# Designs tried in a protein design run: peptides against a protein of PDB entry 6FRK. Part 6

Target 1, 411 residues: chain A of PDB entry 6FRK
Amino acid sequence: NEEVLNAMLKEVCTALLEADVNIKLVKQLRENVKSAIDLEEMASGLNKRKMIQHAVFKELVKLVDPGVKAWTPTKGKQNVIMFVGLQGSGKTTTCSKLAYYYQRKGWKTCLICADTFRAGAFDQLKQNATKARIPFYGSYTEMDPVIIASEGVEKFKNENFEIIIVDTSGRHKQEDSLFEEMLQVANAIQPDNIVYVMDASIGQACEAQAKAFKDKVDVASVIVTKLDGHAKGGGALSAVAATKSPIIFIGTGEHIDDFEPFKTQPFISKLLGMGDIEGLIDKVNELKLDDNEALIEKLKHGQFTLRDMYEQFQNIMKMGPFSQILGMIPGFGTDFMSKGNEQESMARLKKLMTIMDSMNDQELDSTDGAKVFSKQPGRIQRVARGSGVSTRDVQELLTQYTKFAQMVKKM

## One batch from the design tools (peptide; aimed at target 1 L326 F332 T334 D335)

Design b1_p9_3_s2 (made by RFdiffusion4, then SolubleMPNN; from b1_p9_3, 4 letters changed)
Fold by OpenDDE base, seed 2:
Parts: C-alpha cells; structure tokens; sequence
Structure b1_p9_3_s2 (fold): chain B 411 residues (1-411), chain A 9 residues (1-9)
C-alpha cells in the first residue's frame, strides 16, 4: 500500500513540477498528502487512486489559500489600488483590465500612470484607457512617480472616484531602486490595496520573484498573468506561498476582457489537468443563452439528447474564441490553444453538427440516441450518406454522445 | 460539453 501511494505521489509530483509548481511546495504537498491519507482507509478497498487524487486536490487548495481574506473595494468610498511588478509581467495591461472590470460592474474607475521609467508608458496607458473609456492621469514631463501618483490620486479623490488604480514603474529584474521607488509611492498615496502582478510563464522563478517583492513592499493581493500561454499556473502557488496574499484575479489573454476573478477550485482543477468545468459552466451561464436554463434543468434530470448536444455546439460556436473554452477542458493540452487548433476544433464541431443535421427528430430527441442507432444500423448508413461522412464518423459521434450522456447521468 | 470536447481532442 505504501509503495502504491509513493508511486502515485511520484507521478503527481512530476506532473506538478512540469506545471511549474515550486519544488519545495511539491515536497510539502507530498508530505501533507501522506499525512492526510489514512493508510487504513486505503486498505478498506476504497478506490486508492480517487483518495489520493482527492487528498492532492485538497492540499493544493490549501496551498492556494493564504488564510487571509482578500481585500475588496467599498462602494461609495475612494479605494486606491497600487500595482507593483516587474516589467513584462503584464502589470500595465492588468491595470487596464482591472479598471475595465470595475467599470463594467458600475464603479467609477480611473487609472494613474506613475511609470516614469519606461518611455511611452503613459502613451500606452492612455491608449488602453481611451479605448476602454476609462479616465486617466499621467505626465509627459514629471519624472518623479511620487508627484504623479500623489497628484493623480488627489485629483480623482476630489472627483469622487471609487476605484483609483495606480500603475508604477517596473524593472527587468529586482533592483533596490525599484523597491525604493515603490515604497516612496506607497507612502505618499497610502493605498488601500497593493497588488503584485506576476507572470506565470517564469516558472520556478515565481517564488524568488514573489518573495523579493513581499520582502520589500506590503503586497496584499496577487494577480497572475499569462495563464493562456505555456504556463500551467504552478507559479501561482509559489506567489501565494511567498506573499501570503490571495490571488484576486487572473489574466487569461491579451484582450481587455481576458480577465477574471480568481477561483480556487477551478484553478486547481485546471492545474491538475481536470479542466475548469465550473468556469465553463459559469461562462456558459454568463452568455445568457436563452436555452441555458432549460438545458441545465435537463442536465439535472440526467436527460441529454443529440438535439441538446447540437444546441450546445451552436452555443460554443457563438461563444467566440474557442481557444479559451478548450483551455478550460481537461486533457486539452496547451498546444490545443493555438489559433490553428481553434479552427480545426471549430471545423470538427461543424462536421458533427452536419452529421446531426442529417438525423431525424426521433434520433435527435431520443434520450438514448445511441440505442436508436444500435437497434437499426440502417439509420447510421442513412445519416452517413446524408451528411457525406463515413459510417465510422457517425459511430464516433454516437460514441461521444454516449459518453457525454453517461456523464450527465452521473451529475 | 467539456468531456465531449475532450473526446474530440
């Protein structure tokens, strides 16, 4: 039993290391999982694999929980949010994303560019802010970020802004001058929240970077960026461990709306390659597809037809960038998120829909569509001819439908 | 939908 546990834990530890989880955290996880698994319960014939997976999941959830409640802005108050992070972390882009997020939620939001170090920082912020119709402040002539930040915060406080986001200078590396500047800005503006922005793609360097910021600046929140890239997000665990601060948002792409509140369970599920089923459900629900309630109700009753699958494919095709949806699906590797794979995936969906377009109402509306086809194989041949596909393609569709319908029955 | 898409991969 201990050998089996150790073997499974070795596989999980390897996968977590390949997901950029810090070696120390992986070691701690392994020890915590070993302590949490009752070997006696493992002897009782319970599915050892499920128990280990559950224990791993539970301990990863704990690693993402700093035990500190995330700061939240107060309505009708002036909330000053200071951003800190390295150059190239996505800090400036994330400031705009957060501002846009709050603006869309009906907050009076503004942006301040206190980055005097990077040439064109203010122009970039101004461009992003203008596109999003977010009020902004900055200077082309003032070189002291403290002055810019102070003046901007004062201006927007006087104008009764609720969310005042201050973007600061970055550097390519941790430099004492950067931290001194950050401290001077923080002391001048007295932010309600300091947000550290971290690039997930830096892998094992996430711990050292996050620690360097936390040791110098009172980081209270973390935002992780570039989770749409090759980074599997394991660096986020390192950020939480080092900063002892919650992840509040994640950046999931280049667009201003590629930004979402951090959810622990979906994130850990995705990290383990289990997908983000909850986030997909939430995203599907946010689309206000009129038929979503009816579908959810059918799914709750374990009913799923080929028509329901067809309608879902139509909905997916309406959702826009398929890459984001695929990235929420377990077992779709990062390679499936390439633009080429999006078109291929969309072509596959269209092919499946074309097959279903050749089905009749009895076939589409059957609660056991696969059984209808299995009882009368001539239906498969009819549908195959009607859709211009092989009988194998129809059988593959029916196999997929059957697996999905079996999952729905287990929900 | 997720599992269906997983099987499409």
Amino acid sequence: as target 1 above (411 residues)
Amino acid sequence: LLELLQELS
Scores: peptide ipSAE 0.005, ipTM 0.384, DockQ to the pose 0.114
OpenDDE base, seeds 1, 3, 4, 5: peptide ipSAE 0.000, 0.000, 0.005, 0.000; ipTM 0.408, 0.390, 0.379, 0.323; seed 4 fails the geometry check

Design b1_p9_3_s3 (made by RFdiffusion4, then SolubleMPNN; from b1_p9_3, 3 letters changed; failed a check: the pose's geometry)
Amino acid sequence: LKELLEELS

Design b1_p9_4 (made by RFdiffusion4)
Pose (drawn by RFdiffusion4):
Formats: C-alpha cells, structure tokens, sequence
Structure b1_p9_4 (pose): chain A 374 residues (1-38, 47-273, 303-411), chain P 9 residues (1-9)
C-alpha cells in the first residue's frame, strides 16, 4: 500500500513538472501531501485537490478600485509578456463596467509602442496619453496622470516597457516611474508559458517595486500556467485576471477552481421529542423538580412519571430509524404525515409498531398545542 | 418543566 501511494504520487509530480510548475514546489508538494495524508481515484484526487488549494491561496485579497476616486494602476512584467495587450483588455473591462478609464503609454524604448497602445485605445474607444518624442517615461507618466487627474478619471492605467532583473538600469527606471505617479496598484503580468526562470524574475520585481496583483496571459493555448504558483509565492499577490487570446475581449477574472483543475488535468413531533429527551436527561432529576416549597401539587401521579422516563429510548429507535431528511426537517411530523410509508420502516428495524404511534400522535398533538401556546 | 409535568398529570 506504500507502493500504491508513491506510483500515483510521482505521476502527479510529473503532471505538475510538465505544467511548468517549479521543481521546488513539486518536491515540496509531494512531501506535503505525503505527510498530511497520514472510488479509489477519488480518495486520492481529493487529497491532491485540497493540497493544491493550499498553494494557490496567497492569503491576500485583491485590490479593487473605488468609484468616485482616482485609481492609478501600473503594469510591470518581462519583455513580451503582454503588458500593452492586457492594458487595453483591463481599460476595456472597467470602461464596460462604467468607469471613466484611460490609458497612458510610458514606453520610451520599444519601437511602435505608442503606435500600439494608440491603435488598441482608438479601437476600444478609450482615452489615451503618450508621446512619440518624449524619451523619459517618468515624464510621460507624470504628465499623463496629471492630465487625467485634472479631467477626473477613475481608472488610470500606466503602461511600462518590458524589463528583466539583470538590467539594473531598467529596474531603477521602473522604481522612478512608480515613485513619480505613485500607483494605487501594481500588476505583474506574466506569460503562461514561462518555465523555471519565473520565480527569480517575479521575486526581483517584488523587491524593487511593490507588486500587489498578478495577471496571467496567453492561457488560451496549450500552456496550463504552472509558473503562476512561483509568481504568487514571490510577489505575495493573488491572480485577479487571466488573458485568453489576442483580442480586447479575451479577458476574464481569475477563478481558482477551474485553473487548478486544468493545471491538474413552531412546534413539531421533533421538537416535542427533544424537549422530552432533555426532560429524561433531566429525568432522574424529577425529585429536584418536586422540591419547591408550596409548589408540590403532586409527584409521580399514577406512577406514569416512571414510563415518561422509559418512552424516550423507544422513541429514539424511531429517530435511530430516521435518516437526515426527517431528522433535520423543520417539521419532523410533516415528513411522515404526507408519507405514512415512512411509518412502516421506522416500525420494522426499530421493533416498535405502527400502533404505538397513534397513542403517541395524540400525546404529540396535545404537546404541540401547549408550545404554540407557550 | 413543572408546568409540563402538571399538564401530563
């Protein structure tokens, strides 16, 4: 049985290693689901599913904008990850939700970058800012957020150039652009086909600049996006959106369950009964109930107080014979009144008859009356 | 409780 756990566990470790999941997290997840584990494919895959939900959970809720206030969003990520494409996908998302959204092109390096964001904004009917001539992104971002602030826009999305960590020049310039415009949220856009080099770059981005949200693009293809587990652990940020194509409407919010599945592949007879059950639990205590001075009108009249401390186990073979629908019903007496066929199976395996209940049903009706009167 | 017992009596 120890060999059936390991053959089926190394087959999921290969399923995650092929899904570009970091080898550090696969080796760690393997011995986490091995230590926490101490119709067969369900008792195993359910344990694997709960261990994955433990990893995709960063514990941090997403940053959401406030209507009536200026929200500045700054995009960061590697070269070619889809920042300019996801810039228009997000401005189009909120603009359709009713936000005064606008775009700013703070890329002064990449050829045809302002022309790219201009044509994406021209198509989606979204205001845009940028420059062919201005070579300082700190100047383009500052003079754009200032313009769209004096025009009272609620979503101001600043696009930046692609950068990698070994370029300290572009990482300083990213920090200065973030310090000039002071964004409310910084989004780390990552390609879904990224391999093992993801945790190092995503971590260096978190160190230089405060990353609060992560977007995974190019998920409409064969890439399952296992590199996102390493960006969530590195940036401490949840995934808010995913990209699912080249168009502006190929964009939707991140849901954890489908991504993990792809990455993996009035008084009733019941109340009359419980009140009785507590009066029998407090039943050997009936002599304490006759203690009150001037209140002892009677005690154990006609000896019938002894069987009121004996009827509740026989009535419990009826509850033992009941399932969770009859037991958890608001009216435990209405489930059997409509279907007196349930009065016969309660009588079979519990040894009580269907006759005994007629005297109980009268005793029930009288008890149900004096509680609605209570 | 006493009232329930009286009613049963």
Amino acid sequence: NEEVLNAMLKEVCTALLEADVNIKLVKQLRENVKSAIDNKRKMIQHAVFKELVKLVDPGVKAWTPTKGKQNVIMFVGLQGSGKTTTCSKLAYYYQRKGWKTCLICADTFRAGAFDQLKQNATKARIPFYGSYTEMDPVIIASEGVEKFKNENFEIIIVDTSGRHKQEDSLFEEMLQVANAIQPDNIVYVMDASIGQACEAQAKAFKDKVDVASVIVTKLDGHAKGGGALSAVAATKSPIIFIGTGEHIDDFEPFKTQPFISKLLGQFTLRDMYEQFQNIMKMGPFSQILGMIPGFGTDFMSKGNEQESMARLKKLMTIMDSMNDQELDSTDGAKVFSKQPGRIQRVARGSGVSTRDVQELLTQYTKFAQMVKKM
Amino acid sequence: LSEILQALR

Design b1_p9_4_s1 (made by RFdiffusion4, then SolubleMPNN; from b1_p9_4, 7 letters changed)
Fold by OpenDDE base, seed 1:
Structure b1_p9_4_s1 (fold): chain B 411 residues (1-411), chain A 9 residues (1-9)
Amino acid sequence: as target 1 above (411 residues)
Amino acid sequence: VLDLLKELA
């Protein structure tokens, strides 16, 4: 039924436009999806929704693939990475995130501040670098970014650094003077990679901005920033289309750890509201939960205590903004990522932890914590008084615990 | 963790 296809494609196109996907790309996707769908196979009783979803997913995956292999640094070599982008794109923060990412992977990393245009640029980079224990270079007195970049690159080459990141000046808009400065810096330092940093929150302006940079500078990689729970990821597709360069990393928040390698499948899944189960699993695994092995062994034995639940709440609080974690779960749409819901969810977790802080070891370490409380109702009253909550709040916690313990027993 | 988040919502 072509009418059903057209109706569903209209909904998908609306959602993609609402996600800041460029109108030309949405039109092209619509025609590609129509051409990829066999209407005869759709008539044979296949789930039409799943078939359309698969076709849309496949075409979106093609839109984020520039057909060019991403540059990767070579271990044991000196890799010079030049960052370019507008002021406010998150470029300086992203330089620190990338340096920290490689440092955590055992690369010898450093940062150079060649931004002479913005007052306090070097102090900001120095603060970020010092906090992350990353070596840095810059000047308070030199005004030529070419001199600073050249001296910094030479210094860190002589010190056998493997990852040498150069942060350059931005402007509020595309200006000829910015591109001239960028070209002079690039010619002087001969970077192995030029990374364009783009703010995803600029929406439909992503294409024009990305094109303006690519037309003037040999952009080879893209990093998309501000892909927090509210950021519409559609600008990323525009960046790839305009630059013909791969997205290599994404910035997912303000923290130095809010930075991940770009993965096509999880990104498109998230863009379609399917969630990012892989990214959630990766983020859970990146939490060095020292007790993760002990917990996994308990879970394998169908054991789950109130203490195990408390430790999981602590782990969730360590994963960063609760909105970002929820946005990785299928079925938690954008409405769950409202600023109100994050604070409320964190307040709810803290309240539950405060209730558990008033429990004793016998209650916390029982394999049937709910039964301990049901056998001796006076425990509920004690915990309620100790935590300053109602007996109902304690019963709600025990009800949640019981549901979890039942799920763990089914694993 | 995933199941925990699903029940907290």
Scores: peptide ipSAE 0.000, ipTM 0.378, DockQ to the pose 0.128
OpenDDE base, seeds 2, 3, 4, 5: peptide ipSAE 0.000, 0.000, 0.000, 0.000; ipTM 0.373, 0.337, 0.348, 0.355; seeds 2, 4 fail the geometry check

Design b1_p9_4_s2 (made by RFdiffusion4, then SolubleMPNN; from b1_p9_4, 5 letters changed)
Fold by OpenDDE base, seed 3:
Structure b1_p9_4_s2 (fold): chain B 411 residues (1-411), chain A 9 residues (1-9)
Amino acid sequence: as target 1 above (411 residues)
Amino acid sequence: LLDILKFLG
């Protein structure tokens, strides 16, 4: 039993190392899992694999919990949030995402660009802020980030903003000059929260980077970015361990909406390749797809029309990047949709919708749409001509519909 | 929805 446990733990440890989990954390996890597993309970015929998976999951949950409550903004107060992180971490993009998140929740939000080092930093922030209709402050002429940050914070405090986000300069390296600048800005504006932004794609460098920031500035929150890429997110454990600060949000793509509150359970499930069913359900519920109840009711009755399929394709298109949705499904790894395949899949959905736009109400609302077309093949030719596609493309759509309708009848 | 997504994938 101990040999079997050690073999299974070796596989898990290898997978965690391949997920960019720091070797010290993997060693600690291995010992904690060994101490938590009763070998006698493993002898009682319980699924040894499930017990080890549960023990590993429980210990990973503890590793992402710093035991510190996350900072939350206070309604009716001026909350100053300072962002820190390396250049290329996604810091500036994340400032805009966080501002947009709070704006959508009815907070009076603004952005300050205190990055004087990077050429075009203010233009980039201004572009993002303007697209999201977020008020912004910055300078093209002032070179002192302390002056810009102080003036911007004072301005927006006087205008009764509730969320004041300050983007700071990044550097390519952990330079002492960057840390001194961050300390000067922090001392001048006295932020209510300091957010460290970390790129998950840097892998094993996450610990050293996160530690270097925490040793110099009072990081109170972490945001992890680029979790849509090949980064398995193991570096997030290193960030929590080094900063002793909670992950508050994750960046899941390049779009302003590719930003979500951090949830421990879904994140660990995804890290282990178990998928994120809870996050998928939450994301579906957040879309407030008004017609979801009506669809669920139809599905319960085993009724599925071409119109119902069209509405589902519209719903999928509203969910945003299809790769992220697939990456939340257990067994559909991030590799199933290479970035090229996402655009192709969305183009395929749009093509299918365009074919259905050439159908009439009798065809769309039939409980057996495929049978309507099979009885009158001239309908296929009409739809093909109307949508500018081949008769084969229409037949492929009807084949897909038939497979779907058969699945619904089995539910 | 999961079945839809599995079918489209």
Scores: peptide ipSAE 0.013, ipTM 0.510, DockQ to the pose 0.133
OpenDDE base, seeds 1, 2, 4, 5: peptide ipSAE 0.009, 0.012, 0.013, 0.006; ipTM 0.515, 0.515, 0.518, 0.390; seed 5 fails the geometry check

Design b1_p9_4_s3 (made by RFdiffusion4, then SolubleMPNN; from b1_p9_4, 5 letters changed)
Fold by OpenDDE base, seed 3:
Structure b1_p9_4_s3 (fold): chain B 411 residues (1-411), chain A 9 residues (1-9)
Amino acid sequence: as target 1 above (411 residues)
Amino acid sequence: VIEILNFLS
C-alpha cells in the first residue's frame, strides 16, 4: 500500500513540476498528502486514485488560499488601485480589463498612466481606454511618474470617481530603481490596494519575481495573466506563497473581456486537467441566456429547428472566445483550437448565420429543415443567392444541421 | 452548450 501511494505521489509530483509548481511547494504537498491519507482507509477497497486526487486537490486549494480576505472596493468611496509588475506581464492590459470589469458593474472608473519609462505606454493605455469608453489621465511631457500619479489621482478624486486605477512602469528586470519609483508612487498616492500582475508563462521564475516585489512594496492582491497559453498556472501557487496575498482576478486572453474573478476550486480543477465545469456553468448563467431553458425543453422533446440552431450560434457568439469555453470542458485542451482557428470559427459561425438570415420562417421553423430543402432544391438556390454564398455552402449548413438534429434525437 | 461546442470544434 505504501509503495503504491509513493508511486502515485511520484506521478502527481512530476505532473505538478511540469505545471510549473515550485519544487518546495511540491515537496510540502507530498508530505501533507501523505499525512492526510489514512493507509487503512486505502486498504478498505476505496478508489485509491480518487482518494489521492482528493487529498492533492485539498492541499492545492490550501496553497492558493493565503488566509487573507481579498480587498474589495467600497461603493461611494474613491478607491485607488495601484498596479505593479514587470514589463510584458500584461499589467497595462490588465489595468484596462479591471477598469472595464468595474465599469460594466456600474462603477465610475478611470485609468492613470504613470508609465514614463516605456515609449508609447500612454498611447496604448489611451487606445484601450477609448475603446472601452473609460476616462484616462497621463502626460506626454511629464517624466516623473509621482507627479503624473498624484495629479491624476487628485483630479479623479475631485471628479468623484469610485475606481481609480494607476498603471506604473514595468521594467525588464528587477532593478532597484524600479522598486524605488514604485515606493515613491505608492507613498504619494496612498493606494487602497496594490495589485501585483504576474505572467503565468514565466514558470519557475514566479516565486523569485513575486518575492522580489513583496519584499519592496506592500502587495495586497495578485492578478495572474496569460492563463490561455501553455502556462499551466503552477506559478500562481508560487505567487500566493511569496506575496501572502490572494489572487483576485485572472487574465484568460487578449480581449478586454478575457478577465474573470479568481475562483480557487475551478482554477485547481483546471491545473489538474479536470476542466472547469463550474466556471462554464457560471459563464453560461452570467450571459443570461434566458432562451436556454426553452431550448433545453425543445431538446428534451427531440425537436431541433434551423431557428434553434441560429439562436444557439447567437448564444455561442455572446460567450466570447471559443478557446476559453473549450478550455473549460474536461478533456478539451487549450491546444484543440489554435488562436488562429478561433477567429476562423467565429467567421464560420457568422457565415452560417448569414445563410440562415436568407431563409424564410417555414424553413427556419421546420422540425425537419433538411427535408424541406431536399424536397424543393430551388430553396437552396434562393438562399444561396440571398446570402451571397454558393449552393455548396448552403448544403454544408444543412448537413451540419442534420448531424446536430440527429444528435438531439439521441439525447 | 457543450455538445454544440463539441460539434463546432
Scores: peptide ipSAE 0.010, ipTM 0.472, DockQ to the pose 0.140
OpenDDE base, seeds 1, 2, 4, 5: peptide ipSAE 0.008, 0.009, 0.008, 0.000; ipTM 0.457, 0.480, 0.477, 0.371; seed 4 fails the geometry check

Design b1_p9_4_s4 (made by RFdiffusion4, then SolubleMPNN; from b1_p9_4, 5 letters changed)
Fold by OpenDDE base, seed 1:
Structure b1_p9_4_s4 (fold): chain B 411 residues (1-411), chain A 9 residues (1-9)
Amino acid sequence: as target 1 above (411 residues)
Amino acid sequence: LELILKELG
């Protein structure tokens, strides 16, 4: 039994190290799991694998919990949020994502660019803010980030903004000049929250980087970026351990909507390759599928049309990168969507939708769309010509539809 | 959704 435990723990430890979990945390996890597992209960015929998995899951949940309650903005107050982090961490993009998140929740949100070090920082922020219709402040001529931050915060306080996000300068490395500048900005604007932005793709460097920021600046929150389908989430554990601060959000891609509140259980489930069913359900529910009730009612009656399939393809395209969606489904490993496969899958959906755009309402709204086409083969040729595809491509679409319609009839 | 993704894969 101990040999089996040690073998399974070795596999878990290897997988966690491969997921960029810090070696010290992996060692501690291994010891904690060993102490939490009753070997006598394992002998009693309980599924040893499930027990180990549960123990590992429970200890990973503890590693992402700093024991400190996350700061949350207060409605109807002025909340100043200062962003800190290295250049290339995704800090500026994350400022825009957070601003957009709060704006969508009905908060009066604004952005300040206090990055005077990077050429074009203000233009980048302005471009992102303008696209999202977020008010912004910055300067092309002022070189002191303290002046820009102070003036911007004062301006937006006077305009009764609720969320005031300050993007600061980064550096490529931890430099004393960066920390001095951050401290001067923090002292001038008196932020309610200091958010450290960390790139998950830096792997084992996450601990040292996060520690250096925490040792110099009063980091109260962490945002982890670049948690797309290939990014190893293990750096997030290192950030929490080093900063003793909660992860509040994660950046899951390049789109402004590729940003979500951090949830411990889904994150650990994904890290263990168990999938994120909750995150998939939440994403499906955040899709204001105005017709979700109508679709669910049709599905309950075993009805599925080509139009229903088209609407589902539109919904999938709105969920963002397919790599993220597939990475939420249990059993779709991270390898299933190579970077090439996402563009190919999106192109395939778009092709299928283009074929369906050449169908008429009788074809789209038929409960047996495939039979409509089989009875009148001239319809296939019409749709093929209308969409610029082969008759084979239309037949493949109808074959896929038939498979879905058969599955719905079995539900 | 899962069914659609399975057929697209």
Scores: peptide ipSAE 0.012, ipTM 0.527, DockQ to the pose 0.068
OpenDDE base, seeds 2, 3, 4, 5: peptide ipSAE 0.007, 0.006, 0.000, 0.005; ipTM 0.469, 0.456, 0.414, 0.451

Design b1_p9_5 (made by RFdiffusion4)
Pose (drawn by RFdiffusion4):
Structure b1_p9_5 (pose): chain A 374 residues (1-38, 47-273, 303-411), chain P 9 residues (1-9)
Amino acid sequence: NEEVLNAMLKEVCTALLEADVNIKLVKQLRENVKSAIDNKRKMIQHAVFKELVKLVDPGVKAWTPTKGKQNVIMFVGLQGSGKTTTCSKLAYYYQRKGWKTCLICADTFRAGAFDQLKQNATKARIPFYGSYTEMDPVIIASEGVEKFKNENFEIIIVDTSGRHKQEDSLFEEMLQVANAIQPDNIVYVMDASIGQACEAQAKAFKDKVDVASVIVTKLDGHAKGGGALSAVAATKSPIIFIGTGEHIDDFEPFKTQPFISKLLGQFTLRDMYEQFQNIMKMGPFSQILGMIPGFGTDFMSKGNEQESMARLKKLMTIMDSMNDQELDSTDGAKVFSKQPGRIQRVARGSGVSTRDVQELLTQYTKFAQMVKKM
Amino acid sequence: DKLFEKLLE
């Protein structure tokens, strides 16, 4: 049985290693689902599913904008990850939700960058800012957020150039662009086909600049996007959106369950009964109930107080014979009145008859009356 | 019996 756990556990470790999941997290997840584990494919895959939900959970809720206020969003990520494409996908998303959205092109390096964001904004009917001539992105971003602030826009999305960590020049310039415009949220856009080099770059981005949200693009293909577990752990940020194509409407919010599945592959007879059950539990205590001075009108009249402390176990074989629909019903007496066929099965395996209930049903009707009167 | 009824009243 120890060999059936390991053959089926190394087959999921290969399923995650092929899904570009970091080898550090696969080796760690393997011994987490081994230590926490101490119709067969369901008792195993349910334990694997709950261990994955533990990893995709960063514990941090997403940053959401406020209507009627200026929200500046700054895009960061590697070279070619889809920043300019997801810039127009997001401005188009909020603009369709009713936000005054605008775009700014703060890329002064990549050829045809302003022309790219200009044509994506021209098509989606979204205001845009940038420059062919301005070579300082701190100047393009500052003079753009200033322009769209004096025009009272609610979503101002600043696009930046691609950068990697070994370039300290571009990491300082990213920090200065973030300090000039002071963004309310910084989004780390990552390609879904990224391998093991993801945790190092995503961590260096978090260190230089405050990353609060992560977007995973190019998920419409074969890439399952296992590199996102290493960006969530590095940036401490949840995934808010995913990209699912080249167009502007190939964009949707991140849902954890489908991504993990792809990455993996009045008074009733019942109340009359419980009130009785507590009066029998407090039943050996009936002598305490006759204690009150001037209140002892009678005690154990006709000896029938002894069988009121004996009927509740026999009535419990009826509850033992009941399932969760009859037991958890608001009216435990209406489930059997409509289907007196349930009065025969309660009588079979519990040893009580269907006759005994007629006297109980009269006793029930009287008890149900005096509580609605209570 | 009479005692239980008087308690409920």

Design b1_p9_5_s1 (made by RFdiffusion4, then SolubleMPNN; from b1_p9_5, 4 letters changed)
Fold by OpenDDE base, seed 4:
Structure b1_p9_5_s1 (fold): chain B 411 residues (1-411), chain A 9 residues (1-9)
Amino acid sequence: as target 1 above (411 residues)
Amino acid sequence: DDLLLKLLA
C-alpha cells in the first residue's frame, strides 16, 4: 500500500512540476498528503486514487490560501490601487482589465499612468483606456512618477472616483532604483491596495520574483496573467507562498474582458487538468445563450449525455475565444491547446461534432454513452464509417466524454 | 537538482 501511494504521489509530483509548481512546494505537498492519508483507510477497499486525488486537491487549496482575507474596494469611497510588477508581466494591460471590470459593475473607475521609464507607456494606456471609455491621467513631459501619481490621485479624488488605479514603471530585471521609485510612489499616494502582477509563464522563477517584490514593497494582492498560454498556473502557488498575499484576479488572454475574479476551487481543478465546469457555466451565463438553463440543470443533477456535450460544443463555438473555453473543458485543454491555433482548435471541435452527427438518438441521449459503445463495439465502427474518421478518433471522443461525464457526476 | 532527483526517484 505504501509503494502504491509512493508511485501515485510520484506521478502527481511530476505533473505539478510540469505545471510550474515550485519544487519546495511540491515536496511539502507530498509530505502533507502522506501525513493526511491513513493507509488503513486505503486498505478498506476505498478507491485509493480518489482518496489521493482528494488529499492532493485539499493540500493545493491550502497552498493557494495565504491565510489572509483579500482586500476589496469599499463602495462610495475612494480606493487607490497601485500596480507593481516587471515589464512584460502584463501589468499595464491588467490595469485596464481591472478598471474595465469595476466599470462594468457600476464603479466610477479611472487609470493613472505613472510609467515614465517606458517610451509610449502613456500612449498605450491612453489607447486602452479610450477604447474602454475609462477616464485616464498621465503626462508626456513630467518625468517624476511621484508627481504624476500624486496629481492624478488628487484629481480623481476631487472628482469622486471610487476606483483609482495607478500603473507604475516596470523593468526587465529587479533593480534597486525601481524599488525605490515604487516606494516613493506608494508613500506619496498612500494606496489602499498594492497589487503585484505576475506572469504565470516564468515557471520556477515565480518564487524569487514574487519574494523580491514583497521584500521591498507591501504587496497585499496578486494578479496572475497569461493563464491562457502553456502555463498551467503553478507559479501562482509560488507567488502566494512568497508574498503571503491572495490572488484576487487572473488574466486569461489579451482582450480587456479576458479577466476574472480568482476562484480557488476552479483554479485547482484546472491546474490538475480536471477542467472548470463551474467557470464554463458562469462564462456561458455571461453570454446569455438561450439554451443554457436546461444544460445547467442537467449538470446540477449529475446528468451528462453525448447530446449535452454536442450542445456544449455548439455553445463554445458561439462564445468566440475558443482557447480559453477549451481549457475549461475536462480532457480538451492539453491536447487542443498544445498543437494548434484557434482555427485548428475549431476544426478539431467541428470534427468531433461531425462524429456525433453520425450517432443515433440512443447513443446521444444515453446517460452512459461510453457504456452503450462498450457493450456493442460495432457502433464505433458504424459511427467511424458514417463520419469518415478512424475508429480511434471515435474512441478518443468517447474517452473525452467519459472524463467529462465522470466530473459532472462528482459535482 | 538533488531535491528534484529525490522527488522523481
Scores: peptide ipSAE 0.035, ipTM 0.674, DockQ to the pose 0.009
OpenDDE base, seeds 1, 2, 3, 5: peptide ipSAE 0.010, 0.011, 0.008, 0.015; ipTM 0.540, 0.510, 0.472, 0.566; seeds 2, 3 fail the geometry check

